Peptides against a protein of PDB entry 7RZF. Designs and how they scored, part 351

Target 1, 358 residues: chain A of PDB entry 7RZF
Amino acid sequence: PFQEEHLKQLYKIVPIKDIRNLYVTFPIPDLQKYYKSNPGHYLGHLIGHEGPGSLLSELKSKGWVNTLVGGQKEGARGFMFFIINVDLTEEGLLHVEDIILHMFQYIQKLRAEGPQEWVFQECKDLNAVAFRFKDKERPRGYTSKIAGILHYYPLEEVLTAEYLLEEFRPDLIEMVLDKLRPENVRVAIVSKSFEGKTDRTEEWYGTQYKQEAIPDEVIKKWQNADLNGKFKLPTKNEFIPTNFEILPLEKEATPYPALIKDTAMSKLWFKQDDKFFLPKACLNFEFFSPFAYVDPLHCNMAYLYLELLKDSLNEYAYAAELAGLSYDLQNTIYGMYLSVKGYNDKQPILLKKIIEKM
Target 2, 358 residues: chain A of PDB entry 7RZF as posed
Amino acid sequence: PFQEEHLKQLYKIVPIKDIRNLYVTFPIPDLQKYYKSNPGHYLGHLIGHEGPGSLLSELKSKGWVNTLVGGQKEGARGFMFFIINVDLTEEGLLHVEDIILHMFQYIQKLRAEGPQEWVFQELKDLNAVAFRFKDKERPRGYTSKIAGILHYYPLEEVLTAEYLLEEFRPDLIEMVLDKLRPENVRVAIVSKSFEGKTDRTEEWYGTQYKQEAIPDEVIKKWQNADLNGKFKLPTKNEFIPTNFEILPLEKEATPYPALIKDTAMSKLWFKQDDKFFLPKANLNFEFFSPFAYVDPLHSNMAYLYLELLKDSLNEYAYAAELAGLSYDLQNTIYGMYLSVKGYNDKQPILLKKIIEKM

## One batch from the design tools (peptide; made by RFdiffusion4, then SolubleMPNN)

Design b2_p30_7_s2 (from b2_p30_7, 16 letters changed)
Fold by OpenDDE base, seed 5:
Structure b2_p30_7_s2 (fold): chain B 358 residues (1-358), chain A 30 residues (1-30)
Amino acid sequence: as target 1 above (358 residues)
Amino acid sequence: LEELLKITYYEASITSASDYTIEPITFVLK
């Protein structure tokens, strides 16, 4: 375990690549035995959430962060880490203390709200979907992975242990949250801006770095993180599929799309899947407007419209993606193109949301 | 928009039941 002297440390690291990253790391107990409840995944899901009121949404709105990942990582035997990793903008590099303050404000929000069983259930359902429809892995890589996992899980559970949640354990969630404190933090900032400002070299890779103690005043500032009213728990993900029924192949299934509707305003082609037999659909819409490319002004207006539409749909994008749904909006020379792809069950909901914003 | 919605709902209704690759619905926006 890290001793107290290894906590509250700041590492300034010079990367080989031109990257700007912040790693906020917390030592946590080994949670491997709790794989059925996976409290680290629960917290990673919330901390790493990208929806409205999320940590990322706020940090992105300030122009400080591009991406955020939160989760548990294996450490040495008997220890794990919870890591919040963000991709920093140039401006974000100047606001690292404030970024970390916002992290602690979000963590404080999670403490105040307490463990939510519905969030656990969503994680369970999402993981079950991911397990059921997992892509075929390369046999050699898969075998090696399974062989490694055999050390951690019972043989009968090895295939499912990483995916199937079984037990809601609010006590374990609270236990992990209690470790996500400023007094338990290790911060690493990765930036080329530290070149020539380092005093140590890492033994294995020759990485140049500087280690500094985080000032007590900064730790205290983070300890006194208030509730930021901008932070909210995510809303329920309405896009999580529940029906995975595959309809039987029609006897007259054509190898090509068949015209099933022909009207003055629309043509609809349909092709049943005869190859993959997955509960997935691709919906493609092409909208034709005689005004889309009449002149440069109309073209620019059409472009601006789609950018605004995409922005207005951003609140659903992440929830849809988590649920295995995606959408795409593109300008065409004739108008616009809309695609909705993924699990078919909740596609109508996403499609309705898109149309309501149009 | 209502016609678009109706078409979209109809299409969504058809696709919700099966692995349908619905190829481009050409909507003529007038």
Scores: peptide ipSAE 0.007, ipTM 0.390, DockQ to the pose 0.054; fails the geometry check
Fold by OpenDDE base, seed 4:
Structure b2_p30_7_s2 (fold): chain B 358 residues (1-358), chain A 30 residues (1-30)
Amino acid sequence: as target 1 above (358 residues)
Amino acid sequence: LEELLKITYYEASITSASDYTIEPITFVLK
């Protein structure tokens, strides 16, 4: 579908909204038949990762990018795209070439490490969780979606095909990764800064754009992307739930929280879920300190402490979120509030991590 | 060979951290 003339192209696009986006697009083979292994999802998970040593972490540290998404997209018949999309800062808009260099450095890191079965297993487990606890979609939208995907999947698999990973295919991961090269790149930059600097108009929506060939020197710079020592594979996500057992309602279950512990140092209230019957819990902690709000100095110290604590926990935030866990930390006039929410199975692990950082 | 230059706009409806259902708005540039 795309000839050589369609590759190594830069599109400068004027948006209607005041947005700054970079799309780095790679034509890839049609991977629809490989939905059980979904190599594009594997690569999207890693490239789009937000943890320490990720592409996004480096680009954020430079103040160039706010968000990053990586993944496969449907193309025309017989091909797909792999796209890395970033939200650019004003500064990032000036450093697009270097942003893309970092993308290729991260891709080179993925080549050097090779496909990881444990990462595939995490993707499988995360998708299984997402499928199992998916909210009910609107009937009209759902039927239209199902009708569309019936062209691609067996009828018996149509409901699960988007979520259930079954086969680790390192060969397909490597095949897709081999297409993520500078010689195969199409770049689109979306910014109002291109207003009045375009020479073409898109026929369908009237979008103004300019197309330019990416200079060979820039392509060569990206081809020579070395290993950046700041890039690392994610650590294993310890927060992925594996136990979804719903405990039976206690005979004495109350519709309101019951006081189950009352001591001089702590009170504990408990309410069993009697409505939703989900393997989820909400843990709320209020910590009291007589020094938290005694004077302006102590107030500022308590605030600073919490900010430092949040910063120290940032390494877990994304992994917890992916696993359907969240935490919140807030200053109160009496001390600190902590909330841990989500699937109950790994909440003790997250809670322990929080307490160890305190 | 319809040179379908597709510019894909991603409306990332991040409905969940795992569901990157990026609906591509495919612009066909002729």
Scores: peptide ipSAE 0.007, ipTM 0.319, DockQ to the pose 0.020; fails the geometry check
Fold by OpenDDE base, seed 2:
Structure b2_p30_7_s2 (fold): chain B 358 residues (1-358), chain A 30 residues (1-30)
Amino acid sequence: as target 1 above (358 residues)
Amino acid sequence: LEELLKITYYEASITSASDYTIEPITFVLK
């Protein structure tokens, strides 16, 4: 276990590649025995969320961060780490203290709201979908993985333990949140800007670094993190599939798309899947306008329209992606193209959202 | 366009059974 001397430390690390990363790390208890509730996954889901009112959304709005990942990582025997990792912009590298302040403001928001059973249920449902429809793994790699995890899980649960959540444990979520405090933090900043400013070399890989204590004033600033009104819990993900029924293949099913509607305003082709037998669909829409490419002005207006439409749909993009849905919008020489792909159950909901924004 | 899209939505919702490739609904905006 890390002693007090190992906490409140800042590491400045020189990378080989031109990367800028921030790692905010907290020692936590070993959570392996709690795999059925997985409180670290719950917190990682919220801290790593990309929707409106998320930590990442605020940090992106300031131009400081490109990507954010939050979650638990295995440590040595008897402890783990919770890590928040961000990809820093050049400007973000200058605002690391403020980035970490925002992290603690978000964590404080999670404490104030308390554990949410509906969020746990979404994590459970998403993991169940991922388990049910996981891709075929290479047999050798899969066998080696299973052999490794047999040390952690009962034989009867070894296939499901990494995916299936069973127990909502708000007490364990709160316990982990109580470890996510400034007094327990270890910070690592990775940047080439530290080249020639390091005083230590790592033994195994020769990585150059400098270790410094974080000033008490900075720790106190983070301890006094207020509730930032910009941070909100995510809304419920309405795109999570619940119906996975596969309809029987029609007797008249053709190996090619059949024209099922032909009107003056629309043509519709349909093909039933005869190969994959998954509860997924691909919806493709081509819109034709005689004005889309008539002149440079109309072309630019059509482009601007789609950019504005895409921007207006950003609030749904992450939630749809988590639920295994995707959409694509493109300009064509004749108008516009829309594609909606993924699990068929909630595709109508996403399509409706797109239409409402159009 | 909204009405056309509503019809398309409705048709898509009905046809949104399992692995269906609904190929391009061509809307001619006149």
Scores: peptide ipSAE 0.006, ipTM 0.383, DockQ to the pose 0.060
Fold by OpenDDE base, seed 1:
Structure b2_p30_7_s2 (fold): chain B 358 residues (1-358), chain A 30 residues (1-30)
Amino acid sequence: as target 1 above (358 residues)
Amino acid sequence: LEELLKITYYEASITSASDYTIEPITFVLK
């Protein structure tokens, strides 16, 4: 439904809240019928990825962007949008053209690499985990949601259709990716810095904005986006759980942690889950050092050590989070605290990586 | 403009699973 006159437009919007956002929007075909392959989710997963070599990683390294979200959104009847949204820093607000250039460089990287079946499989596995272990929703909200999606899915699939990927469709991924072009772009910048610089008011909400055509030279700059060697596809997520076996409750299971190991160098307490019966575990480690808090110098050195350790683990943080794993590292007056939480299957892998960095 | 502003935050609902206080295997390294 968008004609050429509606494309290549820039909107400068004044928000009520003190927010700085960039929206890069592409009209795309209606993909609802392709829910089993969900090519928009595949692209959103990659474009919105936060790991090394991601779009967000590069934009964060420049101090321009705090967060990034990519995905499909419903439009009017017969079409959808693909939207890349970023939270802008004050500096990022000055570099919007370059931010969008980097978006097109990343998109160009995705074109060059082509659709990856292993990435689709990871999305499938992650969604299957999310479906299987979905938290209980409020009945009223859930019923209303189901009633809404009954218009899109067969009754037999209505519970699973939003989560379960079934078909790898590289053709559809390429089709959507072909719509993510500068000639098909609509840009919105949201910032209070546009106050007093707008000439239009939105009819429904009274939002003040200015609409401008994006200069042809800027469109051409984005069309000529080269391959940026900093952009890479994610590595395989090694933290995705595959074993969901729940061990039987021991007959002597106590409602409190039991001391199962007592040595000169370590004590180990264990409590089996007797309440939730989920394939999850919580591992807590307290490390004691007589030097951790002996004087201000040692205290600061222990703090610096932990900050460096956290920084060295950032490469795994996002992949672990996507897989339903988390870790926490804290300084204590006695030394250090480490916690690893989430699905138990791959916790040993994450723990090993933490220990190897220590 | 409204369609642009209604970002479906894919809130990866991954954060909600943290409230299960699975009681710690506390390794106290002394």
Scores: peptide ipSAE 0.015, ipTM 0.350, DockQ to the pose 0.031; fails the geometry check

Design b2_p30_7_s3 (from b2_p30_7, 16 letters changed)
Fold by OpenDDE base, seed 3:
Structure b2_p30_7_s3 (fold): chain B 358 residues (1-358), chain A 30 residues (1-30)
Amino acid sequence: as target 1 above (358 residues)
Amino acid sequence: LEDLLKITYYEASIESASDYTIEPITFKLE
């Protein structure tokens, strides 16, 4: 376990690659025995959320962060870490203290709202989908992974333990949240901008770094993180599939798309899956307009329209992705292409939202 | 837009199983 002397530390690290990263790390108890509730996954899901009112959404709006990941990691010496990792912009590198302040404001929001059973249920359902439709891993890698986790899980549960949530444990969520405090923080900033400003070299990889104590004033600033009204819990994910029924193969199923609708304004082709037998579908739409590419002005207008459409759909993109749905929108010389892919159950909901924004 | 757009619905095909492995967000720090 880290002693107090190892907490409230700032590491300035010189990378080999031109990357800008911030790691905000908290030592947490070993949660492995709580795999059925996985409170670290619950917190990682919320802290790493990308929807409206999320930590990432606010940090992106300021131009400070490109990506954010939050969650638990196995630690050394019989304890775990909770890590918030962000990809920093050049501007974000100048605002690290304020980025971390926003992290603590979001964590404070999570404390104020308390553990939400519906969020746990969504995590449970998402993980159950992920487990049920998990791809075949390479046998060697999978066997090695299973052999490693056999030390931690009962033999009967070893295949399911990483995925299947069973117990909502608000007490454990609160316990982990109580460890996500400024007094327990370790900060690492990774940037080439620290080249020639380091005083230490890491023993194993020769990584140059500087270690500094975080000033007590900065810690106190983070401890006094107030509720930021921009932060909100996510809304319920409406895209999570619940129906996985596979329709039987039609007797007249063709090996190629069949024209099932032909009108003056539309043609529809359909091919039933005869190979994979998954509760998934691909919906591909090509929109034709004689004006889409008639001149540079119309071409630019069509491009601008699509960018505005994409922007208007961003609120759904992350929730859809989490639920195993995706969409793609592209300009074509004839107009526009739309693709909707993934689990078929909630595709009509996503498609309707896209069409309503068009 | 419906009056000017020919909507061609192409393929409802099922993608390969491989595209949607939701790995549990375990921080593998590689």
Scores: peptide ipSAE 0.006, ipTM 0.341, DockQ to the pose 0.282
Fold by OpenDDE base, seed 5:
Structure b2_p30_7_s3 (fold): chain B 358 residues (1-358), chain A 30 residues (1-30)
Amino acid sequence: as target 1 above (358 residues)
Amino acid sequence: LEDLLKITYYEASIESASDYTIEPITFKLE
């Protein structure tokens, strides 16, 4: 376990690749025995959320961060880390103290709201979907993974333990949140901008780095992180599938798409899945406009319209993706193309959201 | 607007939700 002398440290690391990353790391107790509740996954889901009012949404709006990942990671035996990792912009590299302040503001928001059972239920449902419809892994990789986790889980649970949440434990969520404090932080900044400014070399990989203590004044600023009114808990994910019924193959099912509707304004082609037998669908829409690509003005207006539409749909994109739904919007020479893919159950909800923004 | 609705039931490959295995740059500063 890290002693107090190992905490409140800043590492400036020179990468081989041209990358800019920030790692904010907190030592936490070993949570392996709590796999049925997985409080680190709950916190990773919220801290790593990309929806409106999320940490990432705010940091992106500042132009400081491109991507954010939050979660638990195994450390040494009997010890874990909670890590928040961000991909930094060039501007974000200048605002690392402020980025970390925003992280503590979001963590403070999570403390103020307290553990939410509905969020746990969403995590449980998402993990259950992921388990049920898990793609076939390569046997060698899968066997090696299972052999590794046999040391941690009962034999009867070894296949399910990483996926199936069973117990809502608000006490454990609060316990982990209590470890996510400035006095317990280790910060690593990875950037080529530190080249020639390091004083140490890592023994194993030859990585150049500098270690510094974080000033007490900076720690105090983070300790005094207030509630930022821009941070909000996510809304309930309306896209999580609940119906996985596979309809029987129709007797007249064709190996190719059949025209099932032909009107003056629309043609509908349908093909039932005869190969995969999954509760998934692909909806493809081609919109034809006589004004599409008539002249440069109309072409540019159609382009701008689609970019604005995409931007207006960003609020749903992440929640849909988490639920195994995706959409694509493209300009065509005849108008617009829309695709909706994934689990069929909630596709009508996503499609309705898209149409309402159109 | 000729709406060509093609409903195709295809397996959307679930791109595996990348297990956020942040490889710790474990600087084991022992």
Scores: peptide ipSAE 0.000, ipTM 0.306, DockQ to the pose 0.061
Fold by OpenDDE base, seed 4:
Structure b2_p30_7_s3 (fold): chain B 358 residues (1-358), chain A 30 residues (1-30)
Amino acid sequence: as target 1 above (358 residues)
Amino acid sequence: LEDLLKITYYEASIESASDYTIEPITFKLE
């Protein structure tokens, strides 16, 4: 376990690759025994959320961060880490203190709102979907993985323990949140900009680094992180599938798309799945406008319209992705193309949201 | 623009499972 001397430390690390990463790490208790509630996953889901009012959304809006990952990681026996990792822009590398301030503001927002059972339920449902539709792993790798997992989980649960959430434990969520404090932080900044500015070499890989104590004034700044009104909990994910029924193959099912509607306004082709038998669909729409490509002005207007539409749909993009839905919007010489793909259950909801924004 | 668009065709199909696999949110240190 880390002692006080190992906390409030900043590591400046020189990478081999040209990467800019920030790791904000918190020692936490060993949560392995709480795998059925997985409070670290709950917090990782919220801290790593990409929707409106998320930490990433704010950090992206400032041009400081490209990607964010939050979650628990196994440490040595008897403790774990909670890690917030971000990909830094060149500008973000200059604002690491303020990035971390925003992290603590978001964590403070999570404390203020308290544990939400509906968020846990969404995590549970998402993990259930992930488990149910997990791709086949390579047998050798899978066997080795399972053999490792057998040290942590009962034999009966070993296949499901990483996915299936069963118990909402707000007490454990709060306990982990109480460890996500500035006094418990370890910061690592990975950048080539530290080349020639290091004084230590890591024993195992020869990685060059510098270790510094984080100034008490900086720790105090983070401890006084206020509630930033830009941070909000995510809205409920409407796109999480709940119905996975596979309809029987029709007797007249064709191996190619059949024209099932032919009108002056629309043609509809349909092909039932005769191969995969998945509760998924691909919906492809081509829209035709006589004005889309008539002249350069109309072409640019059609382009601008689609960019504005994409921007207006950005609030749903991450929630749809998490739920195993995707959409694509493209300009065509005739108008526009729309694709909606993934689990069929909530595709009508996503499609409706798209059409309402059009 | 909606008023200017004509739906010419719609295709419903099924694609491969691999395109839409979901993994649990876990931290991986690369």
Scores: peptide ipSAE 0.006, ipTM 0.341, DockQ to the pose 0.322
Fold by OpenDDE base, seed 1:
Structure b2_p30_7_s3 (fold): chain B 358 residues (1-358), chain A 30 residues (1-30)
Amino acid sequence: as target 1 above (358 residues)
Amino acid sequence: LEDLLKITYYEASIESASDYTIEPITFKLE
């Protein structure tokens, strides 16, 4: 276990690749026995959220961070880590202290709101969907994985234990959240900008690094992290599928799309799935406009329109992705192409949101 | 640091976007 001397440390690490990463690490108790509630997944879902009012949304808005991942990781026997990892911009490297301040502000927001059963239920539903419709893994890899996890789970649960949440445990969420404090932090910054500024070499990989104590002033700044009004809990994910009914294959089902509607304004082609038998659909729309490609001005206006439309839809992109929905918007020489893919149940909701923004 | 370095190597593997070629149930609105 890390003693106090191992906490409040900053590592400046020189990578081989041209990468800029920040790792904010917290020692936490071993949570393996709590796999049915998985409090680390709950916190990782919220801290790693990409929607409006998220930590990542704020850090992206400042141009400091590209991506963010939050979650628990296995340590040695008897303890784990909670890690927040971000991909830093060049500007973000200059603002690491402020980035970490925002992390603690978001964590403080989670403390103020307390554990939310509806968020746990969304995590449960998402994981159940992921389990039910999991891709066919390579047998050798899957068998080796199952053999490894047999040490952690009962034989009866070994197939489901990583996915199926059963118990809402607000006490465990609060317990983990109580470990996410500045006095319990280990920080690593990975950047080539530290080349020639290191004084140590890691024993196993030869990685050059510098270790420094984080100043008490900086720790105090993070301890005094106020509530930032920009941080909000996510809204409920409207796109999580609940209906997985597969319609029976029609007797007259063709191997190719059939024209099912022909009007002066639209043609509709339909192909029923005869191969995968999944509760998924692909909706493809080609919009034709005589103005889309008439001259360079109209082409640029159509391009600008689509970029603005994409930007206006960003609020739904992450929630749709989490729910196994995706959309694509492209300019064509004839107009615009729209595609909506994924679980069919909530596709009409996403399509409606897109059309309302058009 | 060893734990951190092991993390940096593992995260590079999660970026495999499963190319779900969802074969289109193509509602082609032409």
Scores: peptide ipSAE 0.009, ipTM 0.394, DockQ to the pose 0.021; fails the geometry check

